# Peptides against a protein of PDB entry 4GMN: the designs that were tried, part 302

Target 1, 375 residues: chain A of PDB entry 4GMN
Amino acid sequence: RYANITLLALVTLASIGTDFQETLVKGNQGSRESPISAADEEWNGFDDADGDAMDVDQKSSSGEDQEEDYEEIDVKEDDEDDDDDSITSEMQADMERVVGADGTDDGDLEDLPTLRELIQTAVPQLIRLSNLPIDSDESLTIQSHALSALNNISWTISCLEFANGENANIHNAWYPTAKKIWRKTILPILEADSADLKLATQVTSLAWAVARVLHGETPTDGNPHRKFISLYHSSKQQAGGNSNSIEEPEDPFQGLGVKCIGVVGSLAHDPAPIEVNREVGVFLVTLLRQSNNVPPAEIVEALNQLFDIYGDEELACDKEVFWKDGFLKHLEEFLPKMRTLTKGIDKRTQPELRTRADEALLNLGRFVQYKKKHA

## One batch from the design tools (peptide; made by RFdiffusion4, then SolubleMPNN)

Design b2_p28_8_s4 (from b2_p28_8, 21 letters changed)
Fold by OpenDDE base, seed 5:
Structure b2_p28_8_s4 (fold): chain B 375 residues (1-375), chain A 28 residues (1-28)
Amino acid sequence: as target 1 above (375 residues)
Amino acid sequence: SMEESLRRYQQFLGQRQLEASREELAKL
């Protein structure tokens, strides 16, 4: 009786976590995706927001680079109006406030009572439930549902804009809770060294969502990046042998390999310890060098993580890792392989993966050019 | 910009993760 009520409450919290994001995404989608202007706007790094536009009028030469006509794939999101009336009117009102909040008010979560209760009341209970001793199939089920609810809440919050002090009240409320999820839920499960790939996938997904907000401020105690790198390699070894392979998710971006890359990439951002950054950077660059048997989605994630980590030249990791360990050469040598990989993705069967690979290829060209100019 | 491209990619990952989570919940 109590178990069924707990399970129903966990499923409800997991649903709330997913539905919360539809409202966020619908609110953000109102900003029309500006067409990917294939304009040859030279990217100058992340720091150049204050760079006075020096009018370098250099009319350099007409190289006949064939403009590959990027067909604008109008991704019609089929609005399947699944009217899942599960969102309370209060929760919808909280979401509309989060999406519409010009981040000017350092205000308390007083105006976001549902989100406040979710962070302050629900999440601490979910953390407790995720740490129950596993002594029965019922306790394993409770743990799985608690992890799913934490995952959905954490992913939802990770989709909020926190740049430039936007949503600072939510960030400030979430940040200590995210660190608590990391220390109390994620680390203990990773330390238990379970051969359960389902549990490993759930905890890695949660770890990615948490690390997308905490970045390099994610607790480095016990070198969790090495555990996720080990999990990446272990997952690849298991997929080759026994046909009890967890069916590779139909979505290439849901793979455990992608999730592991996303976690370790996020952990390596500034202000991460330079040795953590180095170990992750070497791992990511090694994936590109060994790309012949690496899924395209993992390459896309590894590239985007490398751009995010090393896109700012003012960061200590640029000098101490990127330049010192010779990453530019490996990225440049990877360009022709990335072109071949991207062209090998069927636009009809995997349109999104192709689009993300095309974007990552363009960004790789821009990034290599940027780093060559700033050498 | 490259920053806008990376932002779109991060939003896409968030959406895809929650779609998958909804599909898992719908199987219960």
Scores: peptide ipSAE 0.569, ipTM 0.944, DockQ to the pose 0.889
Fold by OpenDDE base, seed 4:
Structure b2_p28_8_s4 (fold): chain B 375 residues (1-375), chain A 28 residues (1-28)
Amino acid sequence: as target 1 above (375 residues)
Amino acid sequence: SMEESLRRYQQFLGQRQLEASREELAKL
């Protein structure tokens, strides 16, 4: 009985997490996707203006581990059978506010009560449930659903714009919680060294969503980037050996390889330690060199990560890694391969992958030209 | 810009991940 109620609550929280995005996307649809005009606009790097939003004063409160006695939320059995899968009017109001609010810096979610309760009340419970001892198929199911709920919430929040101080209140409220998800959920599961590829995929998806917000401020303890690189290689070895075709996901961007690249790329952004950046950068550039055996979606992700990591010449990683390790040569040598790869993608069967590859090819040309001008 | 292209790609990834999560939930 309790397990079924917990499962239902987890499924409901996972659903809420997915529905929250759909309304955020509807609110943001005011910006017409201008068609990819092949405007001969010379790209001149990322401007420093995007960096100023992260100056969150590190008040190092060495808070002692007070065992916060999590009061047992007495879920009153109010039997109202209204299966209305509808976004609550309060959730809709929160979503409309998220799209329209100039983020106040205070990290206060006073104006976003549903999002506040989701972050402050629900997520800590989901973290707890994701860390339950696995002793039964039921505990595995609970963990999987808790991870799904955390994934959906984290992905939804990662779709918000946080550049230029946008949504700063949400960022500031989410940031400590995202670090808690990383330390309490992601790292322990990655340390358990499970051969379960499903669990590894769920955790990697969650890790990507979290790392898309934390970037280089993601905790580097235990070198998690190496674990995801190892997982990438292990997943490729298993796919080659077992005739159990784990059906490659119909969506090329759902592949564990893409997710691993997305995580490690995000972890390598400034202010990541230069050695973390180097190891990830070398991994990504190595994928491009070996591109004949790499799925096109992984190449698209690896390119976009390389652009995000090394697009700013003022960053320490540009001088200490990009130039020092000679990445420009590898990117330039990859241009003709990328043209061939992109042309090999059928627009009829894989229109999205082709669009993303065409964009990544265009950006690769711009990026190589930029770096050659600034050499 | 290239920044706008990257931003659009990041939004696309977020949408695709949540669509997949909805499809997984709909199988339960």
Scores: peptide ipSAE 0.572, ipTM 0.945, DockQ to the pose 0.901
Fold by OpenDDE base, seed 3:
Structure b2_p28_8_s4 (fold): chain B 375 residues (1-375), chain A 28 residues (1-28)
Amino acid sequence: as target 1 above (375 residues)
Amino acid sequence: SMEESLRRYQQFLGQRQLEASREELAKL
């Protein structure tokens, strides 16, 4: 009886965590995905606000308009108003405020009472439930559901923009809680060295969501990046031996390998210790060198992480790692391999993976050109 | 820009992770 009520409460908290995203996505959908204009926009790094606007005279070469008749797939929005009563009117009002607020730097969620209760009251209880002694299948089930709820909340918060001081109030409220999830939930489970790949995948998913907000400010005690690199290698060794393939998730971005890369990439951002950055950077570059046996989604994630980590030339990791360890050469040598890999993805069977690979290939070209100009 | 491309990719990852979590919850 008590277990079933606890499970229902955990499922409800996990549902609430997912529903916040729909409200955030609907608010942000005003930014139409402009088709990837293959415009030869020279990328100048992340920090170049003062780049002289060179008037590139657009020589209008009149290329013939082949009207490819894109059949407008009339996605009937079946307005099934499934009034899933899970989103309280207060939660919806909190999310509408998050999308519209020039966040004052006060970590006071006075205007966001539901988000405040989620962070201050619910998450500390989920952390407690994730740390219960595992002595039964019931305690394992409670831990799994507590991890799922923490995962959904953490991923939803990680979808907020925090750049340029946006949502600073939410960032400041979440930041100490995210560090607590890391220290009290993620690290203890990662240290237990369990052969349970399901638990490892849940913890790695949660770790990625948390690290996407904390970046290089994620606690480096006990070298967690090495544990995730070890988990990456161990997962590849197990997949090669047992024909009981845990069904590779139909979504290529749900793979444990992608999640491990996402975690360690996020951990390597400034202000991470230079040796943490180096170990992760070498891991990512080594993955590109071995790309013939690496899933395309892991390559896409590894490239995007390398761009995020090394896209700023003012950072200590640019000089002490990127240039010193000769990463540019490896990225340049990878360009023709990436073109082949991307072309090998079927647009009909894996349209999303193909789109993300085409973007990563474009960005790799831009990134290599940028780094060559700034050499 | 490249920054906009990276931002779109980060949003995509968040969406895909929460979709998978919804599908797992719907099986309970």
Scores: peptide ipSAE 0.571, ipTM 0.944, DockQ to the pose 0.895
Fold by OpenDDE base, seed 1:
Structure b2_p28_8_s4 (fold): chain B 375 residues (1-375), chain A 28 residues (1-28)
Amino acid sequence: as target 1 above (375 residues)
Amino acid sequence: SMEESLRRYQQFLGQRQLEASREELAKL
């Protein structure tokens, strides 16, 4: 009984985490795909918009580990069998406020009560459930569902714009919680070195969602980037050896390889330690060099990560890694391969992958031109 | 811009991950 209620609550939280996305998609439908005009618009790097770097006064409040007595979520069994996969009117109102809100700097989420309860009440409990001792199939199931719920919430939050101080209240509320997910959920699972590819895929998906918000501020303790690189290589070795077709996910962007690249790329952004950046940058550039055996979606992710990491010349990683390690030459040598790869993707069977590859190819040309001008 | 292209790609990834999560939940 208690297990079933816990599982139902976890499935419900995982569902709620996905429903928030639909509101974000509806809000963003107004940004018409301006046709990728092949206009020779010279890209000049990321503009140093004088966005006041919010002095996130890292008051290192050495918050003592107060054992916050987490109140049990009294899961009211509201017997409303309405399988209406509909975003609750309250969740819709919260997401409409997120899309419409001018940047209120108040990290208290007073105006976003459902999102506040998800971050402050639900997520800490999900972290606890993901850390239960695994001693039964029931505890494995609870962990898997807790990871799914954390994944969905984290991905939803990672779809918000946080550039230029947008959604600063949500960012400020999420940031400490995201670090807590990383330290208390992701790292312990990665340290356990489980041969379970399902668990590895779940934790890598969650790690990507978290790292998409924290970027280079993601805790680098224990060099987690090396674990994800190792996981990438291990996943490739297993796919090559056993004719147990782990059915490549029908979606090329759901592959564990893509997720590993997404995590390590996100971890390597400024202000990541320069050696973390270097190890990731070398990994990504090495994928491009070995591209004959790399899925197209992984190449697209690796390119976009390289653009995000090295698109600003003022960053320490530009001089100390990009130029010093000679990445430009490898990107230039990859251009003709990328053209061939992109043309090889069938627009009828894989329209999204083709679109994303066409964009990544265009950006690769722009990026190489930019870096040549700023050499 | 390239930034707008990257931003669109990041949004696409978020959408695809959550769509997959919905499909996984619908199988339970």
Scores: peptide ipSAE 0.572, ipTM 0.944, DockQ to the pose 0.895

## One batch from the design tools (peptide; made by RFdiffusion4, then SolubleMPNN)

Design b2_p29_1_s1 (from b2_p29_1, 20 letters changed)
Fold by OpenDDE base, seed 5:
Structure b2_p29_1_s1 (fold): chain B 375 residues (1-375), chain A 29 residues (1-29)
Amino acid sequence: as target 1 above (375 residues)
Amino acid sequence: MTEAQKELERRGLDLQQARIQRRMDELAE
């Protein structure tokens, strides 16, 4: 009886965390009349105050790309409004306030009662349940559901903008809780060194969501970046040997390798220790050098993480790691390989992977040019 | 769309697909 009530409560909390994600997606689709947020801008480097717009002479090489007239199959989206009546009017109103808040509302979490209860009441219980001794299949099930609920909540919050003091009330409430998830849930599971790849994937997904908010302020206790790098390498060794194909997720960006890269990238941001930044930077650059044996989605993620980590020339990691370890040369040598890799992705079978690879290739070109100008 | 928005949409879709698949599995039992 108590186990079934606990499982139902965990499924409900995981659903609530998902429903908040869905509400944020819908809210972001409605706000598209707002000017292109700086986060939709292709990476142009950090703006030097000297507005010399690099006139990228688009020499249109007129390749006769045959416009194959794809007849727009007007797939009538039958709006089967599956009114998943699971979203309470209070949850919807809370998420609409978060998405619609122009970054001026120093509003207290008093105006976000559902989000407040998720952070202050639900998450501490989920942390407790994720730390139960695993002595039965029931305790393993409880841990998995608690991790799923923590994952959904953490990902939802990690998709809020916190730059320039936006959502500062939510950030301030979440930040100590995120550190608690890291120390009490993520680290103990990583230290248990379980051969369970499902559990490793769940904890790595949660770690990425948490690290996307904490960045280089993520607790460095026990060198977690090395554990995720080790997990990355271990995942590649298992994929080559045992025909227990954990079905590679149909989405190439949901793979354990991508998640490991996303975590270690996020951990390497300022104010991370320079030694942590260096170890991660060398790992990411090594993936590019070995790209023939690395899935395209992992290359895309590794590039994006390198741009985010080393985009700012004012950061200590630019001088002490990027320039000192000669990363520019490796990125420049990778450009022709990235062009070949991107062209090898079929737009028909993998449209998203192709789009993200085209974006990452463009940004790699711009990043190399920017870094050459500031050398 | 930010990588965060794309990741949110993807995760929303993955979670919707996982819900649909679970509901389909529950209807098949």
Scores: peptide ipSAE 0.016, ipTM 0.547, DockQ to the pose 0.063
Fold by OpenDDE base, seed 2:
Structure b2_p29_1_s1 (fold): chain B 375 residues (1-375), chain A 29 residues (1-29)
Amino acid sequence: as target 1 above (375 residues)
Amino acid sequence: MTEAQKELERRGLDLQQARIQRRMDELAE
């Protein structure tokens, strides 16, 4: 009885976390015509104010129009208006306030009561439940649902813009809680080194969501970047051996490998220790060098992480790692391989993977040009 | 965690550190 009530409460909290994310995405789409998936930010470099836009004459080589008359299969989208009225009027009003709030510096969530209760009341209980002694299948189930709820809440908050002091009140309220999730939930599970790939995937997803907000301020105790790199390599070794292939997630970007890359990339951002940044940067560049044996989605994520980590030339990691360790040469040598990789992705069977690979290829070209200009 | 699991974890981490170091050396050449 108590277990079922706890499970229902955890599922409800996980749903609220998802609904909040969907409302954020819809609210941001109403203000920006382009759905900014965190991957879809076209890396434009840093605006040097005086740069004449060199018209890159894309000589479109006119390949011959073979008009293959593909019959328009009228796929009737059955508009199942699932009016999932799950978004409470209070959550919607809180979301409208988040989207419209000029960055008030005070970490006060007085105007965001739903988010306040999630952070202050729900998350501490979820952390407690994720740390229960595992002594039964019931305790494992409770842990899994608590991790799911923490994941959804953490991802939702990680989709908010915090650059330039935006959402500073939310950031300031979340920051100590995010550190608590890291220290009390993520690290203990990661240190338990369970052979449970499902648990490893859940904790890695949560770690990515938390690290997307904390970046290089993520607690470095116990060298978590090395544990996630180890987990990445262990996941590749297990996929080759056991016929119980955990079905590769239908979404190639939901793979444990991608999640590991996302975590370690996020951990390597300034103000991360240069040694942490270097170890992660070398890991990511090595994936590009070994790209023939790496899934395309992991290459896309590794590129995006490299752009985000080394985009700013004012950061210590640019001089002490990127230039010092000769990363530009490896990125430039990877351009032809990335073009071949991207062209090899079928747009019909893997449309999202193809789009994100085309974007990562474009950004790689721009990034290499930018870094050559600023050498 | 058993002592055997801690030793396997430690060995795993040590192996990864040695791999990272070798790759750093290969990038510096």
Scores: peptide ipSAE 0.005, ipTM 0.362, DockQ to the pose 0.026
Fold by OpenDDE base, seed 1:
Structure b2_p29_1_s1 (fold): chain B 375 residues (1-375), chain A 29 residues (1-29)
Amino acid sequence: as target 1 above (375 residues)
Amino acid sequence: MTEAQKELERRGLDLQQARIQRRMDELAE
């Protein structure tokens, strides 16, 4: 009885995290359609300039319209408008404020009551539930749902822009909580070294969402980047041996390999320790060198992480890692391979993978050109 | 992973790529 109530509450919190994200995306799309105020440009009259109408002969070829009587099969699309209007008026109002607010730096969430309760009340309980001793299938189920709710909330917050002090109030409120998720939920699960690939995938997804906000300020205690690199390699060894295919997710970007790359890439951003940055950078560049045995989606993610980590020449990692370890040469040598890889992706069967590969190829060309100008 | 988790991850990835693309455009000018 208590377990079922706890599970229902965890599912509800996971749904709320999703609905928040959906409302945020809808709000951000609406703000880009700033109505171009049709300024009343006074319609100054079109002056009638006398252009000579050349008389091109209309040869009327009378093609016989065979009216093929297409029987209108009245497929009643039962528009099951599953208007799952699960978005509460309070959540909508909070997301409208997040999208419209020049964030005050105070870390105060008084104007964001739903988000405040998620961060301050729900997340601490989810952290507790994700760290319960696993002694039963019920405890495993509770942990999985608690991780799901933490994942959804963390991904939603990671979709906000925090550059240039944008959403600073949310950032300042989330930052200590994100560090708490990392130290209390993610690290203990990673240290348990479970052979459960489902749990590993869930914790890696959560770790990526958290690391997308914390970046190089993610706690480096116990070298978590090496644990995720080890997990990446272990996942590849298991896929090669047992034909019990863990059903590779239908979406190539949902794979554990992509998630591991996303985590370690995010961990390597400034102000990460130069040694952490180097180990991750070498890992990512090594994937490109070994690209014949790496899924295209992992190559796309590895490229995107490399561009984001080394896109700023003022950062210590540019001089101490990118240039010092000769990464430009490896990226340049990878360009023709990336062109071949991208062209090999069928646009009809894998449209998203092809689009993201075309973008990553374009960015690789630009990035190599940029780095050559600044050498 | 729930469908909601997949969708959040997809949207999160899309937003990250859009940011990187803009930054790469700015660095190429």
Scores: peptide ipSAE 0.016, ipTM 0.534, DockQ to the pose 0.878; fails the geometry check
Fold by OpenDDE base, seed 4:
Structure b2_p29_1_s1 (fold): chain B 375 residues (1-375), chain A 29 residues (1-29)
Amino acid sequence: as target 1 above (375 residues)
Amino acid sequence: MTEAQKELERRGLDLQQARIQRRMDELAE
C-alpha cells in the first residue's frame, strides 16, 4: 500500500514536471503541437532548437534567392478541445508568468507558488527517495521513479533562460537545489558503480539537466566528468558484446552516449577548472576524430558542446585549451567528414537527426571561420 | 562498496585517465 502510494505520487510528480515542460515549450514556441508525451514517460530532453546558430555576422554576398516554396501545410485546426485537465490553473498561471516574464520582473518565487512548492517541497523529498538504500526491487523502483521526477523537473527548469539575469529568482531558488541534487543524488549513484544501464541512463539524464544550469559551477568533487566519460566508454563496450540489444532508444538523441556528452560538455563550461575543460575538450575532439565509429547524434551533441564551450575567445579555455591543444585543426579536418555524415542521414527516416546534423554542420563551418579570424 | 567495487571503480578511473592522457598525447602529436 505505502509503496504504491509513493509510486503514484512519484509518477504524478514526474507528470507535473512534464506538463510544466510542455507548457513552457508551448509558451515559447507558440502553436508547436508537441505530441503530448505520455504522463508516465520520462522526459529525456528537448530539441535544443535554441541552437543559437552562431550569428557570425557574415555579410555574405547576394547568392541567388532560390525561393524554396515552403508549401504552407495548412494544418487544419481540428479544434479537438481535448481539455487536458492535467494542468492545473495554478500551474498554467505559473508557467505563463515564467514564459511571459521579460527579465525585468525580479518576481520573487512568491509569484510562482507551484514552482516554489516543486523546488522547496517536492524536490527535497525526491532527493531523499533517490538516496534511499537499495535493498529490494521496490526500493530500486522508488529510486527510478524519484529520478524520473527529478529529471523532468530539472529538465523543465533547464529550459528557462538564465542568461543576462533572466529568471534570476528561479535561478537563485534552483541553484542551491541543483547543487543538492548533484551532491546527494547524482554523485552517490555514480559512485555506487552500478552495472544497471537503466539507472546509469536516468542519472546521466538528470545530471545533464542539472549541469545545463550549473555548468562549470557544478561541484567538481570526485571528478564527475571522468566518471561520465568512463560511463560513455563502458556503454559502448556493453552494446558491442551483448546481442541483447539494449533497445537503442527510438530517438538517437536519447542514447546514453549523447547524455554523457551533454553532461561532460556542460561540466566543462567556464568557470570549470582548465584541467576539467581540457579533459572534456580532448574527449569531444577525439569523438570527431573517431567519427566513423560514433553515432551521428553523439557527433551532433559533441559539436554543439564544443561550440558552446569554446565560442567565447575571452575565456581562459580558449587560449589554454582550444588554441594550445590545436582543436581548430581537428575541427577543420572534421568538416568534410561532417558533410559526408550529414548527407548520409536519410531525411525520411530520421528527419530530426538530419535537421540537427545540418545545423551542426552549418555551425561547424561558421565556428571554423570565426576561429580562423581570431587566430 | 566492497573493496572489489572500489578497485573496479579505481581501475575504471585509472583506465579512463590513461585513455584521456593517451588521446591528449595523440592530439599534441
Scores: peptide ipSAE 0.006, ipTM 0.366, DockQ to the pose 0.026

